# Ledger of designs, part 35: peptides against a protein of PDB entry 3V4O

Target 1, 234 residues: chain A of PDB entry 3V4O
Amino acid sequence: DQPLAKDKVALLIGNMNYREHPKLKAPLVDVYELTNLLRQLDFKVVSLLDLTEYEMRNAVDEFLLLLDKGVYGLLYYAGHGYENFGNSFMVPVDAPNPYRSENCLCVQNILKLMQEKETGLNVFLLDMCRKRNDYDDTIPILDALKVTANIVFGYATCQGAEAFEIQHSGLANGIFMKFLKDRLLEDKKITVLLDEVAEDMGKCHLTKGKQALEIRSSLSEKRALTDPIQGTEY

## One batch from the design tools (peptide; made by RFdiffusion4, then SolubleMPNN)

Design b1_p11_6_s4 (from b1_p11_6, 7 letters changed)
Fold by OpenDDE base, seed 4:
Structure b1_p11_6_s4 (fold): chain B 234 residues (1-234), chain A 11 residues (1-11)
Amino acid sequence: as target 1 above (234 residues)
Amino acid sequence: MTTAVTGEIEA
């Protein structure tokens, strides 16, 4: 049977204009293009750029308010980030240099809160570096996640590696979005879709040996971003 | 009440 979403909600954050860190370029166009694609998939999309810590936390809170039982939730982030002990941290534009976990938003904490909403699907697309932050020695003790079997992580890069932007004049996609956008509308299980994106990245001369998509998932049902919203199915 | 955030883009 075709899985159904109670609703579909996405929060897209692109941080570029950092105060104390190198500025980025790709998040602008990446967020824009992903917004258009997700809206074609009937997602309710909130797209925000250059958020301070306060604004990011508020955006996440508002996003969570839109989630409920059976709702598909998608969080996309493009910007600076790091990964310590398997936890992904999104860096706000006003983060100090160096930044620490208390200055950043932990993706796994957001996931925990999404699980509490009994969402139908939790998708995280993280276009950020995954290198360890040596200036943050905090070992986060997070509550154990529930076994919901509805979680998909798409990491733009491998553990301990960097995510890259295309170095062209003007604005261009990040590497991850360059390939993701070509397949996002396909009616496929989200993990299968991402796997194909990974293959595309692997075949491209630009990315081969430089950046690889990592998929981390626990998804027991054939859920796709194309799944219809309840009440709209034919 | 929804707290307004800056930087929203139109798409």
Scores: peptide ipSAE 0.009, ipTM 0.498, DockQ to the pose 0.034
Fold by OpenDDE base, seed 3:
Structure b1_p11_6_s4 (fold): chain B 234 residues (1-234), chain A 11 residues (1-11)
Amino acid sequence: as target 1 above (234 residues)
Amino acid sequence: MTTAVTGEIEA
């Protein structure tokens, strides 16, 4: 039986022009290309660049309003970030130096809110560094997550490692998007698709030993980004 | 209510 989505909604955030941190280049191209691909998959896509903390929180709130029972939700982030105690933090462009958790958006908190909407699928694609932030010793107390078995994390890099972008004179993709874009339209279970992306990254001489994709999932159904929206089956 | 944000792109 073909899985169906009630709807498909994506929020894409690319932060590059940081006020107090190194500027990035790849998020511009990465967000643009991913937007085009997801729209081909009939996602409703909101794509935003260079968001302040206030703007990021508002964007997430608006994204959550579009989620409901059976909806596929995808959050993509490209920018600075860090990971402390298994919690991923997205850094807004106006974050101070050093930044702390109160200045950033916690991905796991967003996941909790998505679960409350009873979504059909929750996909997080995080193209950010995952190194520990030594300036933040906050241990967040998070509410227990529900067991929904519909969660997929694609980390552009391994735990404690960095994510890279291609350094060319012009605009180019980050390493993760370079490989993701070649497979994103394939009709495969999302975890299988990401696993193939991981293999591609591992075979490339530019990325071998430098950056590796990590997949973390609890997905009990064969759900794909290509799944049709309810009422549009043919 | 939807708040206006900067940096939105359409593709």
Scores: peptide ipSAE 0.009, ipTM 0.520, DockQ to the pose 0.034
Fold by OpenDDE base, seed 2:
Structure b1_p11_6_s4 (fold): chain B 234 residues (1-234), chain A 11 residues (1-11)
Amino acid sequence: as target 1 above (234 residues)
Amino acid sequence: MTTAVTGEIEA
């Protein structure tokens, strides 16, 4: 009854040193810590920082080449972003000011391509703002998604809201990673795991009323990040 | 085609 992954592959992107936008700090530590955790879960992890539009597109293309039937795919992004009409856009470090959709990477387009690979699980962890970009009036027209029932979105913040990082002397985690890292290794269905992270955020006096995790999923099987890879001992 | 990317974290 234990679900098995054909393989487990993760792409982690942390953008901090923007050319035309405020610089961030948390993605450095967050990507590093998440990398170590996912490797403990036997993920093949590619972790990249401060990617241009060209580099981000290439990284996604290479990531997709590693996906196939039954493979677990995880995309983590920390950086500037926005959400228009339910579509999430990741902002490269060389994006102009103001940025538009043609300058950014659409997460839902990546999901479509992952579905074509017949993956076993698609997880998106998006640590970015979800406010509307008023400088972009384009309405993205995306192809209808297939009904694969293997999709999980973890948004660091709720719709229309901002995601925050801790600004202290030195480097510290963003709010989302602060709580995620404490539970990531637990052997639980990924949606249950994220729900518990959401509760932890809600109980903390530092985040209560400031930032809330949103989980959006269509996951019909009890799949976990701890699921063993086919052919391995567990 | 192989393209180089910058900022890779190697742990």
Scores: peptide ipSAE 0.015, ipTM 0.506, DockQ to the pose 0.034
Fold by OpenDDE base, seed 5:
Structure b1_p11_6_s4 (fold): chain B 234 residues (1-234), chain A 11 residues (1-11)
Amino acid sequence: as target 1 above (234 residues)
Amino acid sequence: MTTAVTGEIEA
């Protein structure tokens, strides 16, 4: 049986013009290119750039309101980030220096809220560094996740490592998006698709031994971003 | 000051 999505909704956030941290370049072009691709996949896409903490939290809240039973939800983030004790934190543009967890958005908390919506698929594409933030020793206590078997994480880099963008005088993709964009429209199970992206990154001389995609999934069904929306094929 | 958590690679 062909899996069907009740709807498909994506929130894309690209933070680059940080107030107290190094500015980035890649999120601009990466968000725009991913927006175009996801719209071709019939996603309802909200794309936002340079969000403050307040704006990021509001964007996530609005995104969650669009989720419901059977809906495919995709969250993409490109910007500064860190990972402490297995928890991923997205850094808003107005975050202080140094930033702490209270200044950032915890991805696992968002996942918990998505699970409560009984979504059909939860995809996180995190194009950020995953190094530990030594200035934050907080151990977040998170609510236990449900066993929904519909979760896919695509980390642009492996645990404890950095995500990179290409040094260019003009606009250029980040490393992750450079490879993701070539395969995103393929009609394949999302984990298989990401595996192929990982292999492409591994074969590239620029990224081999420097940046590796990590896929973390609990996906028990053959779900793809190309899955049709329920009611549209009749 | 926090270290930049995004790196750059020369093309």
Scores: peptide ipSAE 0.021, ipTM 0.623, DockQ to the pose 0.766; fails the geometry check

Design b1_p11_7_s4 (from b1_p11_7, 6 letters changed)
Fold by OpenDDE base, seed 5:
Structure b1_p11_7_s4 (fold): chain B 234 residues (1-234), chain A 11 residues (1-11)
Amino acid sequence: as target 1 above (234 residues)
Amino acid sequence: MELQSYDPQLK
């Protein structure tokens, strides 16, 4: 049977104008393009740019309030970030230099909270670096995740690697979004869709050996971003 | 085309 979503909600965050870190350009366009695509998929989309730590935490809280049993939740982030001990940290624009985990938002903590909402699908699209932050020696102790088999991580790059944006003729796009946008509307299981994006990215001579998409998933059902919302026609 | 890293630790 066709899987159904109770609702579909997305939070998109693009951080560019950092106070104490290099400024970025691509997140603006990437958030815009992804917003338009997800709205075509009937997602309720909240798109925000250049969030402070306080604002990011508030945005996540508001996002979580929209989640409930069977709801599809999608979190997209483009900006600076790092990964320590398998945990992904999104860096707010007002983060100090250097930043530590206490200054950032841990994605796995958000996932834990989403699981408590009994969501139907949890998708994280993280367009950020995954390099170890040598200035952060904190070993996070996170709550154990539930076995929900409805989790998909799309990492723009490999573990320990960098993510890049392309600057050409005054335009800038993240490498990840460059390829993701071409397939996002396809009616395919989300992991299959991302796998095809990974192959497309792998053919790009510009990023060969520099950036590769990693898919980390535990998804036991054929869930797609195109899945219809319960009570709606399709 | 130019690549710009998202790594804030790079100079």
Scores: peptide ipSAE 0.354, ipTM 0.842, DockQ to the pose 0.644
Fold by OpenDDE base, seed 3:
Structure b1_p11_7_s4 (fold): chain B 234 residues (1-234), chain A 11 residues (1-11)
Amino acid sequence: as target 1 above (234 residues)
Amino acid sequence: MELQSYDPQLK
């Protein structure tokens, strides 16, 4: 019994050229490669680079408008970020130094809004650091999440840890995308797929003891990124 | 190969 998606929509954001923070390199290549892969999977993909806070919020709003009952939604972010009290914050390129939660986008708030759309699957791939922001002691009051059993988080690193990119001549992937891209097209339950990516990362001598993929999910059905779209010839 | 952290505090 093959699960079907009503539609498949992805928003990819790569922030590199920060105004008040260190510049990054890998998000450019990572967004590009992920875009190509997801399009092969028949996702409708919006890929954006170097977004200000205003632009990021608008992009998320537009993304949410494309979601509806049964739609697969995927949000990928590569850039600076932090995690406070279990909440993940994506940092826009125009964020001040230091930044606070009001300058950033909270992923859990986006999830809440996605749940209201009654999506078929919610996937978050977060290629950012998960260290605490000591300059922000604000505890956000978030709306309660529903029990939808269709949520998958792929964190590029462990809680409280850092994510890395490879620094060498030419274009290179971040560590997470380096391994993710090799398996993303496989017809497997998304959590199983990510678990295999985690094992691949674990075998890499470069990242042992430094970066490990964390999967957090509540997924009661065998949903895969390869699932066909309802009403299509797939 | 050398790794660079995404940590914005590292300059």
Scores: peptide ipSAE 0.376, ipTM 0.847, DockQ to the pose 0.649
Fold by OpenDDE base, seed 2:
Structure b1_p11_7_s4 (fold): chain B 234 residues (1-234), chain A 11 residues (1-11)
Amino acid sequence: as target 1 above (234 residues)
Amino acid sequence: MELQSYDPQLK
């Protein structure tokens, strides 16, 4: 029994040209490569670069409008970020220095809103650091999540750790995307796919002991990014 | 190859 998606929608955000923080390079290439791959998987992809807080919030709002019952939703973010008390925060390019949670977008809040759409699958690929932001001591009170058993988090790094990009001959790729792109088109349950990516990444001598993929999932069905869209023939 | 951290707190 092949799982079906009502539709497949992805929002990809790559922030690199920060105003008050170090500039990055890899998000440009990573977003581009992931866009091409997801489109091959028949995702409707919106790819955006260097978003301000206002633009990021609008992009997320528009993304949510495309979600509905049974829709596969994928959010990819590459850029600066942090994790406080189990909550992941994406940093807009116009964030002040230092920034606080009020300046950033909380991923868990987005998940809450996605659950309300009764999506078929919620995938978060977060290519950012997960270090504590010492300048933000606020403890957010989040709404309780529903038990939907359709959630997959792919963290580019471990809790409290950093994510890296590789500079090579003027080109830059994030470590996560370097290995993800080789397997993304495989017809496998998304958690199995990410587990294989984790093993591939673990063999990289440059990031051993520095960066490791963490998979956090509550996925009770064999859902894959390759799942066909209902009512379509391929 | 050179690694660059995504840590915004690093200069």
Scores: peptide ipSAE 0.366, ipTM 0.846, DockQ to the pose 0.649
Fold by OpenDDE base, seed 1:
Parts: sequence; C-alpha cells; structure tokens
Structure b1_p11_7_s4 (fold): chain B 234 residues (1-234), chain A 11 residues (1-11)
Amino acid sequence: as target 1 above (234 residues)
Amino acid sequence: MELQSYDPQLK
C-alpha cells in the first residue's frame, strides 16, 4: 500500500546577502526553483531569503507549528554553514565574523523538535559547506533523538567538504540544486531519488573531487515526496 | 565557468 502524508510542509531558506561574510548568488534561484517544484508536489511551501538569526529562528518555529502527526516536513537551506562534531549549523545573514554555534541554527536541534511532532517524514536538504568551524570549539550537547526511522538528510557535500555554486550564462545555481531539480518530481522513494541525484552530480566534471552528495537516512518505509495527502485524490 | 565556495572562512 502506498504511504500517505497527512500533509506536506516545507520551509526553504536561502541566505545570500551576508553582512560580514562573502555574498552568495545561487540561493535566490535555487529557492525559487525548489519552491515551484515542491508546490507541484502539493507541499505547503514557505520560502524565505536572507534571514537574520532572529528571523530564522522565528521561521523554524512557525514551520514546526505546521507539523503534526503524519505530516511530511522538509527543510531546505542554502547558504553558509558548517559542521562541528556531526552537527550542522546554518548561518544567518547577520552572523558575526567569526561566528559561533550560538549565532547559528543547529539542524539536529530542529530534527529533535520535528520528531516531537510525530511527523511522517523528515527531510533535510542542506546546501551548505560542512567544514569545521575553527572559531567554535563548543561541543553541543544534544538531546537523544527518537528512533522514528523517518529521517533523510541530503547533504550537498560530504563531511568536511565545501559546497559550491556555479555561474552559467549569467545565472548561478548550486551544484546540488542543479541536479536535484531534474529528478525531484519523480515518484520514487526519497532516498532512491537522492541517490540518483548523487550519480548525476558525480558526472559533473566541475565538481569531481570537490563536491559529492551525501545521503544519510533512517527511512524504513517507501516514502516519496510524491506521496498523496490523505483524503485527497490524484 | 567559475565555482564559488559556500565556505565563509575562505579568504
């Protein structure tokens, strides 16, 4: 039997115009393209650009309010970020230079909160670097995660590595989104879909040896972004 | 075609 979503909600954040860090270009287009695709998949999508720390935290809070039992939750982030001790941190546009974890949003903390909502699926698409932040030696103490077997991480790059954007014909796209958008509408288990995206990305001569998609999942059911919403007909 | 890193620590 095909899995059903009680609802499908996505929060997309693209940070580009950093105040104290290098500006980016791709998140603008990436968020836009992903928004359109997810809406075609009947996601309720909130798309935001250039968020301060305060705004990001508020956006996440509002996102969490939309989650409930059986709801599919998807968080996409494109911007600066880092990974310390296995924890991913999204960097707000008003983050200081240098920044620390207290200035950023920890993805794993968001996951913990999503699990409390008893969601049907938790998808994180993180288009950010995963390099160690040498200016932050804090080891975050996170609460233990529940064993929900409904978690999927799509990292734009591998551990300790960088994520890149490319500019072609005046347009800039992240490498991750460049390939993700071509397959996102496919009716496949999300991990299978991402695996195919990883293969497509691997064929890109520009990023060979520089960026590779990493999939981390504990998904015990064949859940797809195309799964119908309960009570609806497709 | 140029690649731009998302790493803010790079100078």
Scores: peptide ipSAE 0.367, ipTM 0.847, DockQ to the pose 0.646

Design b1_p11_8_s1 (from b1_p11_8, 6 letters changed)
Fold by OpenDDE base, seed 4:
Structure b1_p11_8_s1 (fold): chain B 234 residues (1-234), chain A 11 residues (1-11)
Amino acid sequence: as target 1 above (234 residues)
Amino acid sequence: MLSLQSYDPEL
């Protein structure tokens, strides 16, 4: 049986030009490449760069407004980030140094809100570091997630590890996107697709032992990014 | 020449 999406919506955020933190380069190209690929998959894509905290929160709010029952939602983030107590935090470009959770956006909070929309699929692609932020000992009190069995996390790196970009002759790409882009259009269950990306990424000698893709999923259906939108014929 | 840059915010 072919799964159907009511609609497909993606929010892509690339933060590079941080005010109080090291600047990055890869998110620009990575967001661009991913945008083009997702549009080929008939996603409605909103791509934004260098967002302040206020702008990021607004972007997420607008993204959530596009979600509804059966809609596929995909959030991609490339930039600085951290993980405390299993919670992923995306860092806005205007975050202070040091920053705390109140300065950042918690991915799990976004997931909770997506679940309230009764989405058909929730995909998070997080191209950021997952090291603990020692300057923030706050334990977020998060609402319990529903059992929706439609969640996929693709972490560019392992827990406690760093994500990297490769720079060559002025060009920069994230390691994760370097391999993701080669398989993203494949008609496969999203977890299977990411598993293949993980294997490809594992062959990179530059990041071997430094960065490895982690897939965390609760996906009971064979959902793919290639799934057609309901009511459309091709 | 290839170089790696970490996404670590270096707090």
Scores: peptide ipSAE 0.334, ipTM 0.841, DockQ to the pose 0.811
Fold by OpenDDE base, seed 1:
Structure b1_p11_8_s1 (fold): chain B 234 residues (1-234), chain A 11 residues (1-11)
Amino acid sequence: as target 1 above (234 residues)
Amino acid sequence: MLSLQSYDPEL
């Protein structure tokens, strides 16, 4: 039986023009490309660039308002970030140098809120570094997550590692997006799709030994981004 | 020419 989504909603954030940190280039193109692909998959897509902390928090709040029981939620982030104690933090463009967790958005907190909405699928695509932030020694106390078995994380890189963008002939893409875009429209379970992306990325001579996709999932159903929306036909 | 740029915020 084909799984159905009540609806499909995506929030895409690309931060590149940081005030107090190195500027990035790829998020602009990556967000654009992913937007087009997700729209082909009938996602309702909100795409935003260069968000301040306030704007990011508002965007997440608005995103959460669109989520409900059975809705597929996808959060994509490209920009600076870090990971402390297993928690991923997205860095707003107005974050201070150095920044701390209080200046950033914790992905796991967003996940908790998504679970409260009883979503059908929660997908996080995080194109950011996962290095520890030594300036932030705060151990987040997170509420226990529900056992929803509908969670998929696609990390652009491994724990403690960096994510990269590639530039060629004036074009810049994140390494993750470079390979993700080639498979995103495939009708496959999302974890299978990401596994194939990981293999493709692993064959790249530029990133071999530097960046590798990590998939973390608790997904008990064969859910795909291509799953039809309830009441619709393809 | 191909080049890589890290997303490292240089903390």
Scores: peptide ipSAE 0.331, ipTM 0.841, DockQ to the pose 0.749
Fold by OpenDDE base, seed 5:
Structure b1_p11_8_s1 (fold): chain B 234 residues (1-234), chain A 11 residues (1-11)
Amino acid sequence: as target 1 above (234 residues)
Amino acid sequence: MLSLQSYDPEL
């Protein structure tokens, strides 16, 4: 009674070289490592770096075209971001300072569009800050989401908190990816997998009391990233 | 030595 995916598609975005904001380092390596892991899981992966608003919107549109009934969709983002009124905003590299919601991509809007595709699973991995943007008081009016019971959010940090990258003499990784990569290939329900990542991350002395993984899900089936694609032999 | 860099652009 193993769940099957019609297909598995992932869009990975890493923004580092911001024009009007501090540059980041980890997204380059994080996107690369995640790409390799998801390919081992037979995902079709599109990985992009340093996207403008226009390019990000186009990438999301193209990603949505690959989604259909029963398809597993995964969106990963590493970069600057914020959360206002429960809505997550990804910041393009050409965003002004300060940025506003009209300059950014709302994740909940993307989720709504994914639901319209009747996907089998919707996974969002958001490696960004979740602090309130006080420079934007716009309250987005969002349509009600459908009850699809196939949604998983992995937030790199808790509500109102910051996300961090580790800077060392060598490779720099985001805290989230540092722990996620060690478990991503495990054959477990995605929420169980992320819960274990949360425990591993919680043991890190560097981030204790500073960053904690939040899992937000409505997932009524035992769906895993390891689920086989329908019609594929292994 | 390990150090943390915030993703918060306000910092």
Scores: peptide ipSAE 0.332, ipTM 0.829, DockQ to the pose 0.711
Fold by OpenDDE base, seed 2:
Structure b1_p11_8_s1 (fold): chain B 234 residues (1-234), chain A 11 residues (1-11)
Amino acid sequence: as target 1 above (234 residues)
Amino acid sequence: MLSLQSYDPEL
């Protein structure tokens, strides 16, 4: 029996031109490539670059307004980030140096809000570092998530590790997107798809010992990004 | 030639 989505909505954020931190290059290309692929999968895609804290919060709020019961929600982020106590923080381009949790957006808080919308699928693709930020001593107290069994995290790197971009002849592409883009259109359960991406990345000699994909999921149904939207024919 | 750049902001 084919799973159906009520709708499919994606928010893609690529931060590169940081004011107080090193500039990045790959997010531009990565967001563009992912946008084109997700549109082929009939996602409604909002793609934004170089967002301030205020703009990021507004973008997330608008994204949440598009979510409802049975809707597939996908959040992609490429940029600076960190992970403290299991919580992932996306860094806006206007974040101070050093930044703290109050300057950043917590992914787990977004997940909580997505759960309240009774979404059909929640996918997070986080192309950022997962190193500890020693300048942030805040211990987040998050409310327990409800059991929805529809959550998938694709971390570009392992806990405590860095994510990288590749420069080749002036072009830059994130390691994660380099491999993700080759499989994203496959009609497979999203966790299976990401597992294959992880294997492809693992064969790359350039990143061996430096970057590896982590899949974290609670997904009880065979949900795929290729799943048709309810009331449509494909 | 390929080169790697870290997303680590080096705080």
Scores: peptide ipSAE 0.328, ipTM 0.840, DockQ to the pose 0.758

